# Ledger of designs, part 2: peptides against a protein of PDB entry 3ZOQ

Target 1, 223 residues: chain A of PDB entry 3ZOQ
Amino acid sequence: QLLQDSWWNQLKEEFEKPYYQELREMLKREYAEQTIYPDSRDIFNALHYTSYDDVKVVILGQDPYHGPGQAQGLSFSVKPGVKQPPSLKNIFLELQQDIGCSIPNHGSLVSWAKQGVLLLNTVLTVRRGQANSHKGKGWERLTDRIIDVLSERERPVIFILWGRHAQMKKERIDTSKHFIIESTHPSPFSARNGFFGSRPFSRANAYLEKMGEAPIDWCIKDL

## One batch from the design tools (peptide; aimed at target 1 Q62 Q70 N132 S187)

Design b1_p8_4_s1 (made by RFdiffusion4, then SolubleMPNN; from b1_p8_4, 4 letters changed)
Fold by OpenDDE base, seed 3:
Structure b1_p8_4_s1 (fold): chain B 223 residues (1-223), chain A 8 residues (1-8)
Amino acid sequence: as target 1 above (223 residues)
Amino acid sequence: AVEPGDAI
């Protein structure tokens, strides 16, 4: 099966639907004819690192980084040895100001994923050098379903929604059960308009503690 | 707030 059991039980029906089969056929052509990111084995890394039941926090991104060696199937995250993209640098600046973490010497957010932070892009693939090239091809329907099944879960989830694209998903989230943290996007174009000073990390942990759950260790160690 | 068309 494509996913581990907890996600498979929630999503298996999606993979049988025509939209996903069409997406799959498109992806087969794209990966054969173009350079596509991330590696095909890494497309579902967010779901591999963070089980359905283990999700504590969701951070939504748009689509993967489109440069060589960058994307690793986790929103905002880059593989070790890759220069931190501008938005990620701003995320770490806010992390430092929010809770005092040092800025790591790499951009991998795998440590967050392993603690229950689902680092989900709404679109899970991209063509090299062509941002949003796989927008509207079917990924959004699957990732909407991911949001839906989390919203339906009894155990509360914290959704961190940076920018308007992510915030459009708010209507899918049952705010009677789940908590939403909203700000402008960490991009240099928007970070100074509300992302900086939004303190999403401490706010997320405060909510987790209120629920009697272990907080996230947001601080990332150097490699 | 101005949001980029790309989340880089």
Scores: peptide ipSAE 0.036, ipTM 0.726, DockQ to the pose 0.194
OpenDDE base, seeds 1, 2, 4, 5: peptide ipSAE 0.034, 0.032, 0.033, 0.034; ipTM 0.711, 0.711, 0.710, 0.715

Design b1_p8_4_s2 (made by RFdiffusion4, then SolubleMPNN; from b1_p8_4, 4 letters changed)
Fold by OpenDDE base, seed 5:
Structure b1_p8_4_s2 (fold): chain B 223 residues (1-223), chain A 8 residues (1-8)
Amino acid sequence: as target 1 above (223 residues)
Amino acid sequence: AVERGDEI
């Protein structure tokens, strides 16, 4: 099966639907004819690292980094050895100011994912050099379903929604059960308009503690 | 301007 059991139980019906089959056929052509990111084996890394039941926090991204070697199937995350993109640098600046973490020497957020931070993009693939090139091709329907099944979960989730694109998903989230942390996007274009000083990391941990859950260790060790 | 820009 494509996904680990906990996610498969929630999403298996989606993969049988025509929209996903069409998406899959499109992706097969794209990966054959174009340079597509991430590696096809990494598309579902967010779901691989963070099981349905283990999700504590969701951080929504738009689509993968479109430069060589960057995307690893986790929103905002880059593979070790890859220069930190501007948005990620700003995330780490806020992390430092929020809870005192040092700026890591790499951009991998895998340690967050392993702790229950679902690093989900709404679109899970992209053509090299062409941001949003796979927008509207079917990924959004699947990722909307991911948000929906998390919203339907009894155990609360914290959704961190940076920027307008992510915030459009707010209507899908049952705020009677779940918590939302909103700010402007960490992009250099918007970070100074509200992202900096938003303290999403300490706020997320405060909610986790209120729920009787272990907080996230947001600090990232150097490699 | 796009809040995200052309690079994430």
Scores: peptide ipSAE 0.068, ipTM 0.778, DockQ to the pose 0.176
OpenDDE base, seeds 1, 2, 3, 4: peptide ipSAE 0.053, 0.055, 0.056, 0.060; ipTM 0.767, 0.768, 0.773, 0.775

Design b1_p8_4_s3 (made by RFdiffusion4, then SolubleMPNN; from b1_p8_4, 4 letters changed)
Fold by OpenDDE base, seed 2:
Structure b1_p8_4_s3 (fold): chain B 223 residues (1-223), chain A 8 residues (1-8)
Amino acid sequence: as target 1 above (223 residues)
Amino acid sequence: AVEPGDEI
């Protein structure tokens, strides 16, 4: 099976639907004919690192980084040894100001994922150098379903929605159960308009504590 | 606010 059991139980029906089969066939062509990111084995890393039941926090991204070696199947995250992209740099700046974490010497957010932070992009693949090149090809339907099944979960989730693209998903989230943290996007184009000073990390942990759950250790160690 | 565009 494509996913670990907890996600497979929630999503298996999607993979049988025509839209996903069409997406799959498209992806086969794309990976054969183009340079596509992330590596095909890494597409579902967000779901691999964070089980359905272990999700505490969701951070929504748009689509993967489209440069060589960057994308690792986790929103905003880059592989070790890769220069931190501008948005990620701003995320770490906010992290430092929010809760005092040092800025790590790498951009891997795997440590967050392993603690229950689902680092989900709405579109899970991209062509090299072509942002949004796989927009509207079927990923959004699957990732909407991911949001839906999390929204339907009894155990609350914290959704961190940076920017308008992520915030469009609010309508799918049952706010009677789940908590939403919103701000502008960490991108240099928008960070100064509300992302900086939004303190999403401390706010998320405060909510987790209120729920009687262990907070996230957001601080990332150097490699 | 300005949307990030293609800069992630």
Scores: peptide ipSAE 0.050, ipTM 0.746, DockQ to the pose 0.195
OpenDDE base, seeds 1, 3, 4, 5: peptide ipSAE 0.043, 0.044, 0.044, 0.041; ipTM 0.757, 0.740, 0.756, 0.744

Design b1_p8_4_s4 (made by RFdiffusion4, then SolubleMPNN; from b1_p8_4, 4 letters changed)
Fold by OpenDDE base, seed 3:
Structure b1_p8_4_s4 (fold): chain B 223 residues (1-223), chain A 8 residues (1-8)
Amino acid sequence: as target 1 above (223 residues)
Amino acid sequence: AVEPGDSI
């Protein structure tokens, strides 16, 4: 099966639907004819690292980085050895100001994922050098379903929604059970308009502690 | 606020 059991139980019906079969066929062609990111084996890394039951926090991105070696199948994350993209640099700046973490010498957020931070893009693939090239091809329907099944979960989830694109998903989240942290996007174009000083990391941990759950260790060690 | 076209 494509996913580990906890996610498979939630999503297996989606993979049988026509929209996903069409998406799959498109992806087969794209990966054969173009350079597509991430590696096809890494597309579902967010779901591989963070099980359905283990999700504590969701951070939504738009689509993967489109440069060579960047995309890791996790929103905002880059593989070790890759220069930190501008938005990620700003995320780490806010992390430092929020809770005092040092800026790591790499951009991998795998340590967050392993602790229950679902690093989900709404679109899970991209063509090299062409941002949003796979927008509107079916990924959004699957990732909307991911949000839906998390919203339906009894155990609370924290959704961190940076920018308008992510915030458009608010209508899918049952705020009677779940908590939402919103700000402008960490992009250099928007970070100074509300992202900086938003303190999403301490706020997330404060909510986790209130619910009797272990906080996230947001600080990332050097490699 | 102006948003990027992707997650970069």
Scores: peptide ipSAE 0.043, ipTM 0.748, DockQ to the pose 0.249
OpenDDE base, seeds 1, 2, 4, 5: peptide ipSAE 0.040, 0.040, 0.040, 0.040; ipTM 0.743, 0.752, 0.736, 0.747; seed 2 fails the geometry check

Design b1_p8_5 (made by RFdiffusion4)
Pose (drawn by RFdiffusion4):
Structure b1_p8_5 (pose): chain A 223 residues (1-223), chain P 8 residues (1-8)
Amino acid sequence: as target 1 above (223 residues)
Amino acid sequence: AFDVVPFP
């Protein structure tokens, strides 16, 4: 068993399939022979921090950060102590305009994960310095199933889909139950074309309040 | 800090 019960009960059949076994064997070799991010112990951190039952909001990313000391097994977040990359800086600028939070002295979003925000990348590993290097190796098949089981959940889930790749996942989400907040990506190339001013954080909290759920405290505290 | 590159 690789995950806590709530998730294991939804995903155990996927981990038994040939594609996962092939992916696991490739990763055992690559972690031993070269530098792979995030650290192997951190691959499933989004699900460890945010159980299936506790998921309130999903923020979909693509692949992990590919530099030393960055990736935590969470979309968009970085380990405390490293510089914040441009897209993450833009997420904090939008958060400041929307909610009013000060800009934090670190980029870790673990606080969000602990409150029910699933920071799910669609690809869970990457070779150092080589973006998208683990594309098509089997992670998409697993993360599509993670999206399927969340879409099948009775209690509604709020999906935040930034950019084109994340928005492609709308086909897998049952919008008769679930909420979608979508905009352009926070990358500097596209942040001023819709992401800025989109107010995703207060909009997510409004959907939660309508359902009688506690809102997310989005503000990140300095370390 | 390296930012994420979109998929091709």

Design b1_p8_5_s1 (made by RFdiffusion4, then SolubleMPNN; from b1_p8_5, 3 letters changed)
Fold by OpenDDE base, seed 1:
Structure b1_p8_5_s1 (fold): chain B 223 residues (1-223), chain A 8 residues (1-8)
Amino acid sequence: as target 1 above (223 residues)
Amino acid sequence: AADVVPPA
């Protein structure tokens, strides 16, 4: 099956719907005729690394990096050996100032994902060199459903919503159960307007501890 | 992309 059991149980009905079949047909053409990122086998990496039941934190991104070798199916994350993009550099700067972590020599956030940080983009594919090229093609409906089923989950989730695009999803989140951390986007164009100093990592861990859950080890080791 | 300015 396409997804591991915990996510499949939540999302299997979506994959049978016409919108997803149309999306799949589009993707087949795109991957055949264009250079699409990430690799098709990596599209659902966020769900592969973080099961439905194990989600503790959600970090929403928009769509994948569109340069060669960058995207690995996790929001904001880049494969090892890839230069850290500006937004990711700012994320690490805030991480350092927030909780004292050193800046890693790579940009892979897989260690976060393995601890229950769902690194979800709202759109899960992109054409090389063309940001948002797969916007409005069906991914948003699926990823909205991902947010919905997490919102409906009894065990609380922490949603980190950087920037207006992510914050638009707030209306889908039951704030009586779940916690939301909001700030401006880590992009160089917006980070100084609120992202820096927002301390999302310590705030997330404080809430996890309040819920009686293990905190995230946000510090990333060098490779 | 993550580096793109979020839409207003």
Scores: peptide ipSAE 0.045, ipTM 0.752, DockQ to the pose 0.381
OpenDDE base, seeds 2, 3, 4, 5: peptide ipSAE 0.045, 0.029, 0.028, 0.038; ipTM 0.762, 0.697, 0.668, 0.741

Design b1_p8_5_s2 (made by RFdiffusion4, then SolubleMPNN; from b1_p8_5 with F2P F7P)
Fold by OpenDDE base, seed 2:
Structure b1_p8_5_s2 (fold): chain B 223 residues (1-223), chain A 8 residues (1-8)
Amino acid sequence: as target 1 above (223 residues)
Amino acid sequence: APDVVPPP
């Protein structure tokens, strides 16, 4: 079984569809012929760390980091020992200003994932050095379905949508049930235009508390 | 990649 039961029950039909089979065949070729990130075993880490029912918050990314050792199968997250990329540095800067967390000495967001923060990219693989190289190959249909089944869930979800790409998914989210936090992207190209000062972490926790749920401990310990 | 934001 590819996914844990919670997600499998929601997504199993997708994996039988032709588009996903074509994607799978493409990925087999890509991993055989190219350097692809993340490691094939890490592709679904976001779903592994955060079950369907345990999702409290969703943070959408576009596609994985395309440098060596970076991608962890979680949006914005990098493996320990890897230099924090610019967007992630900005995320931690905002985290510090928002709720006072120290900037960690690594870039792993696994602690968020384990608390119910689904760190989902819309495209789950990438060629080394080639951003968006796997765009339009089928991942978007699967990840759209992930958003859809979360939107259909009765228990509310908080969607944090940084930048236009993520915000394009808003049309798939039932805003009568789910809460949306929007700002510009944490990228150096856009962070100063609204991401800084957007306080997504405190806002998310405020909503969780309003729902009677435990807030996320966004602070990340050093390794 | 997260660091690449295409222009509007």
Scores: peptide ipSAE 0.177, ipTM 0.804, DockQ to the pose 0.312
OpenDDE base, seeds 1, 3, 4, 5: peptide ipSAE 0.166, 0.157, 0.157, 0.163; ipTM 0.809, 0.803, 0.807, 0.798

Design b1_p8_5_s3 (made by RFdiffusion4, then SolubleMPNN; from b1_p8_5, 3 letters changed)
Fold by OpenDDE base, seed 3:
Structure b1_p8_5_s3 (fold): chain B 223 residues (1-223), chain A 8 residues (1-8)
Amino acid sequence: as target 1 above (223 residues)
Amino acid sequence: APDVVPPA
């Protein structure tokens, strides 16, 4: 099966729907005719690293990095050895100011994913050099369903929503059960308008501790 | 992409 058991149980019906079959056919053509990121084997890495039941925190992105070697199927994350993109640099700057973590020598957020941070893009693929090239092709319907099934989960989730695109998903989240952290986007275009100083990492951990759960170790070790 | 934020 495509996904591990906990996610499969939540999403299996989606994969049988026409919209996803059409998306799949589109992707087959795109990967054959264009350079598409991430690697097709990495598309669902966010769900591979973080099971449905293990999700503690969700960080929403828009779509993957579109440069060579960057995207690894996790929002905002880049493969080791890749220069940290501007938004990621700003994320690490806020992390440092928020809870004192050092800036890592790489941009991989896999350690977050392994602790229950679902690093989800709303669109999971992109054509090289063409941001948002796979927007409106079906991914959004699947990822909306991911948000929905998490919202329906009894165990609380923390949603970190940076920027207006992510915040548009707020209406899908049951705030009677789940906690939302909102700020402007870490992009250089918006970070100084609210992202810096928003302290999403300490706020997330404070909520986890309030619920009697282990906090996230947000600090990332050098490789 | 993360570094491109859609306008309002």
Scores: peptide ipSAE 0.221, ipTM 0.817, DockQ to the pose 0.334
OpenDDE base, seeds 1, 2, 4, 5: peptide ipSAE 0.208, 0.197, 0.179, 0.155; ipTM 0.819, 0.827, 0.812, 0.787

Design b1_p8_5_s4 (made by RFdiffusion4, then SolubleMPNN; from b1_p8_5 with F2A)
Fold by OpenDDE base, seed 2:
Structure b1_p8_5_s4 (fold): chain B 223 residues (1-223), chain A 8 residues (1-8)
Amino acid sequence: as target 1 above (223 residues)
Amino acid sequence: AADVVPFP
C-alpha cells in the first residue's frame, strides 16, 4: 500500500477515484519527460513522517521548492546541505525571536515532522523551475481530503496557516474542535506585514499544553 | 513555491 496504515485507512478511497488515477497518469508522464520535484519516492513524506493519529500541528505550504535538491516532500523544508530558502530563513528568524531557538545550519524540518507536525503542501509536485506547474491537476482534491479527515478527527489539531493560500482552507476546518494560527506568509514579500512577531511556535505549544499534550521541540540541532 | 506569495 502507498501509505502507512493510519493514513491509508483515511485516504484509501481517494486513490481509487478517477481524479487521482488521472493525476497518477499525469505524474507518470511528467516524471518521465520532465524534471519533477521532489523525488517520486518522497512525494508523500509528510504522511510518512507523521501518522494520522500523531498529527498535532499542520503547517500548510503551496507547492514544493522547484530547485535542484531542495524539496523533500515536506512543506518549507529542504534537504541538508541545501541553502535555506528565504521563507525558511524567515521561519527560523521568527523561531529564534519567538522561543529562543538557534538558527540551524541546515533547513530540514524532519525533526518537526517526527514530533507530529504535518508539513503538508496543497500541491505535492512541481516541475523544475516552474512554480505551480502542477496546480489544478488533482493534488488539491487529495490534500483537501487530508484536511477534511483531520478536521473530522476528535482529537484536536492546530492548523498554522501562513498567507492567503493556506488561509483559504479555513472553511474546511471545524473550529469548534481545532485551533487555527494565522498570519501573513514568511516570504520576504509578506513577512514584515505580520509573520514576524506572530509567534506561532509558542502559541502552538501553549495550546498543546492546554490540551495536556507534549509540546513540540521546535528547536533544530545542527547537522 | 514556498518562497512565493501567490496572492498580492
Scores: peptide ipSAE 0.039, ipTM 0.751, DockQ to the pose 0.337
OpenDDE base, seeds 1, 3, 4, 5: peptide ipSAE 0.039, 0.038, 0.039, 0.039; ipTM 0.742, 0.746, 0.751, 0.743

Design b1_p8_6 (made by RFdiffusion4)
Pose (drawn by RFdiffusion4):
Structure b1_p8_6 (pose): chain A 223 residues (1-223), chain P 8 residues (1-8)
Amino acid sequence: as target 1 above (223 residues)
Amino acid sequence: ALEHGDLD
């Protein structure tokens, strides 16, 4: 068993399939022979921090950060102590305009995960310095199933889909139950074309309040 | 700090 019960009960059949076994064997070799991010112990951190039952909001990313000391097994977040990349700086600028939070002295979003924000990348590993190097190796098949089981959940889930790739997943989400907040990506190329001013954080909290759920405290505290 | 892949 690789995950806590709430998730294991939804995903155990996927981990038994040939594609996962092939992916696991490739990663055992690559972690021993080269530098792979995030650290192997951290691959499933989004699901460890945010159980299936506790998921309130999903923020979809693509692949992990490919530099030293960055990736935590969470979309968009970085380990405390490293510089914040441009897209993450833009997420904090939008958070400041929307909610009013000060800009934090670190980029870790673990606080969000602990409050029910699933920070799910669609690809869970990457070779150092080589973006999208683990594309098509089997992670998409698993993360599509993670999206499927969340879409099948009775209690509604709020999906935040930034950019084109994340918005492609709308086909897998049952919008008769679930909420979608979508905009352009927070990358500097696209942030001023819709992401800025989109107010995703207060909009997510409004959907939660309508359902009688506690809102997320989005502000990140300095370390 | 490096960005991740598949950026728009």

Design b1_p8_6_s1 (made by RFdiffusion4, then SolubleMPNN; from b1_p8_6 with H4P D6G)
Fold by OpenDDE base, seed 1:
Structure b1_p8_6_s1 (fold): chain B 223 residues (1-223), chain A 8 residues (1-8)
Amino acid sequence: as target 1 above (223 residues)
Amino acid sequence: ALEPGGLD
């Protein structure tokens, strides 16, 4: 099956719906005729690394990086050996100032994903060099459903919503159960307007501790 | 217009 059991149980009905079948047909054509990122086998990496039941934190992104070798199916994350994009650099700067982590020599956030940080983009594919080229093609409906089923989960989730795009999803989140951390986006165009100093990592861990859960080890080891 | 959060 396409997803591991815990996510499949939550999302299997979506994959049978016409919108997803249309999306799938579009993607088949795109991957055949264009250079699409990430690799088709990596599209659902966020769900592969972090099961439905294991989600502790959600970090929402927009769509994948559109340069060669960058996207690995996780929001904000880049494959090892890839230069850290500006937003990711700022994420690591805030991480350092927030909880004292060293800046890693790579940009892979897989270690976060393995600890229960769902690194979800709202759109899961992109054409090379064409940001948002797959916007409005059906991914948003699926990823909205991902947010919905997490919101409906009894066990609380922490949603980190950087920027306006991510914050638009707030209305889908039951704030009586779940916690939201909001700030401006880590982009160089917005980071100094609220992202820096927002301390999302320590705040997330504080909430996890209040819920009786193990905190995230946000510090990333060099490769 | 897109917000500054585009992942370019």
Scores: peptide ipSAE 0.032, ipTM 0.693, DockQ to the pose 0.173
OpenDDE base, seeds 2, 3, 4, 5: peptide ipSAE 0.030, 0.044, 0.044, 0.045; ipTM 0.692, 0.740, 0.742, 0.743; seeds 3, 4, 5 fail the geometry check

Design b1_p8_7 (made by RFdiffusion4)
Pose (drawn by RFdiffusion4):
Structure b1_p8_7 (pose): chain A 223 residues (1-223), chain P 8 residues (1-8)
Amino acid sequence: as target 1 above (223 residues)
Amino acid sequence: AFEFGDAH
């Protein structure tokens, strides 16, 4: 068993399939022969921090950061102590305008995960310095199933879909129950074309309050 | 700090 019960009960059948076994064998070799991010122990951190039952909001990313000391097994977040990349800086600028939070002295979003924000990348590993190097190796098949089981959940889930790739997943989400907040990506190329001013954080909290759920405290505290 | 892939 690789995940806590709430998730295992939804996903165990996927981990038994040939595609996963092939992916696992490729990763055992690559972690031994080269530099793979995130650290192997951290691959499933988004699901460890945020159980299936506790998921309130899903923020979809693509692949992990490919530089040393960055990836934590979470979308968009970085380990404390490393510079914040441009897109993450833009997320904090939008958070400041929307909610009013000060800009933090680190980029870790673990606080969000602990409050029910699933920081799910669609691809869970990457070779150092080589973006999208683990594309098509089997992670998409698993993360599509993660999206499927969240879409099947009775209690509604709020999905935040930034950019084109994340918005492609709308087909897998049952919008008769679930909420979608979508905009352009926070990358500097697109942030001023819709992401800025979109107010995703207060909008997510409004959906939660309508459902009688506690809102997320989005502000990140300095370390 | 490096951006991730398909950051768009």

Design b1_p8_7_s1 (made by RFdiffusion4, then SolubleMPNN; from b1_p8_7, 4 letters changed)
Fold by OpenDDE base, seed 4:
Structure b1_p8_7_s1 (fold): chain B 223 residues (1-223), chain A 8 residues (1-8)
Amino acid sequence: as target 1 above (223 residues)
Amino acid sequence: ALEPGDDE
């Protein structure tokens, strides 16, 4: 099956719906005719690394990086050996100021994903060099459902919502159960307007500790 | 605010 059991049980009905079948057919054509990122095998990496039951934190992105070798199916993350994009550099700057982590020599956030940080983009594919090229094609309906089933989960989740796009999903989150950390986007165009100093990492861990859960080790080791 | 995909 496409997903591991915990996510499949939550999402299997979506994959049977016409919108997803249309999306799938579109993607088949796109991957055949265009250069699409990430690799088709990596599209659902966020769900592969972090099971439905193991989600502790959600960090929402918009769509994948659209340059060669960058996207690895995780929001904001880039494969090892890839130059850190500006937004990711700012994320690491805030990480350093927030909890004292050193800036890693790579941009892979896989270590976060393995600890229960769901690094989810709302759109999971993109054409090379064409940001938002797969917007409005069906991914948003699936990823909305991902947010919904997490919101419906009894065990609380922490949602980190950077920027307006991510914050639009707040209405789908039951704030009586779940925690939301909001700030401006880490982009160089917005980071100084609220992202820097927002301390999302220490705040997330504070919530986890209050819930009796192990905190995230946000510090990323060099490779 | 530009998304990470726009950082390219």
Scores: peptide ipSAE 0.056, ipTM 0.767, DockQ to the pose 0.243
OpenDDE base, seeds 1, 2, 3, 5: peptide ipSAE 0.044, 0.051, 0.055, 0.043; ipTM 0.751, 0.762, 0.769, 0.761

Design b1_p8_7_s2 (made by RFdiffusion4, then SolubleMPNN; from b1_p8_7, 4 letters changed)
Fold by OpenDDE base, seed 3:
Structure b1_p8_7_s2 (fold): chain B 223 residues (1-223), chain A 8 residues (1-8)
Amino acid sequence: as target 1 above (223 residues)
Amino acid sequence: AVEPGDDF
């Protein structure tokens, strides 16, 4: 099976559906003929690091970084040793202003994932140098199902929705059970229009505390 | 080529 048990129990039926089989056949061709990111073993890293039951927070991204060595299967995250992309730099600036964390010397968000922060892109693959090249190929249907099964979960989830693309998923979230934190996107084109000062990290932890759950340690250690 | 065990 592709996923650990808790996610597999929620998603196994999706992998048998025609849309996913078509996606899979597309991906076979893409990985054979093109440079695709992330590595094919890293596509589901968000689900590997954060089990269905352990999800506390969801941060939605669009699609993976399309440069060499960047994408690691987690939204906004980059592999150690890779220059932090502009949006990630802004995330860390807000993190510093929000809760006083230092800016890490790397861009890996794996420590968040291990604490129950699902770092989910809506599209999980991309061609080198071609942003959104795998948009509309089937990933969105699977990732919509991921949002749906989390929305259906009794234990509350906090959804952090940066920008319009992520906010379009709000209609799939049962706000009678789950909490949503919305702002503009951390991109340099939008961060000054509401992302900075939005304090998503302290707000998320405040909700976790209200739920009687352990807060996230958002501070990232240097490597 | 795509290797067996790839995450898709």
Scores: peptide ipSAE 0.147, ipTM 0.733, DockQ to the pose 0.040
OpenDDE base, seeds 1, 2, 4, 5: peptide ipSAE 0.041, 0.140, 0.038, 0.103; ipTM 0.746, 0.683, 0.732, 0.662

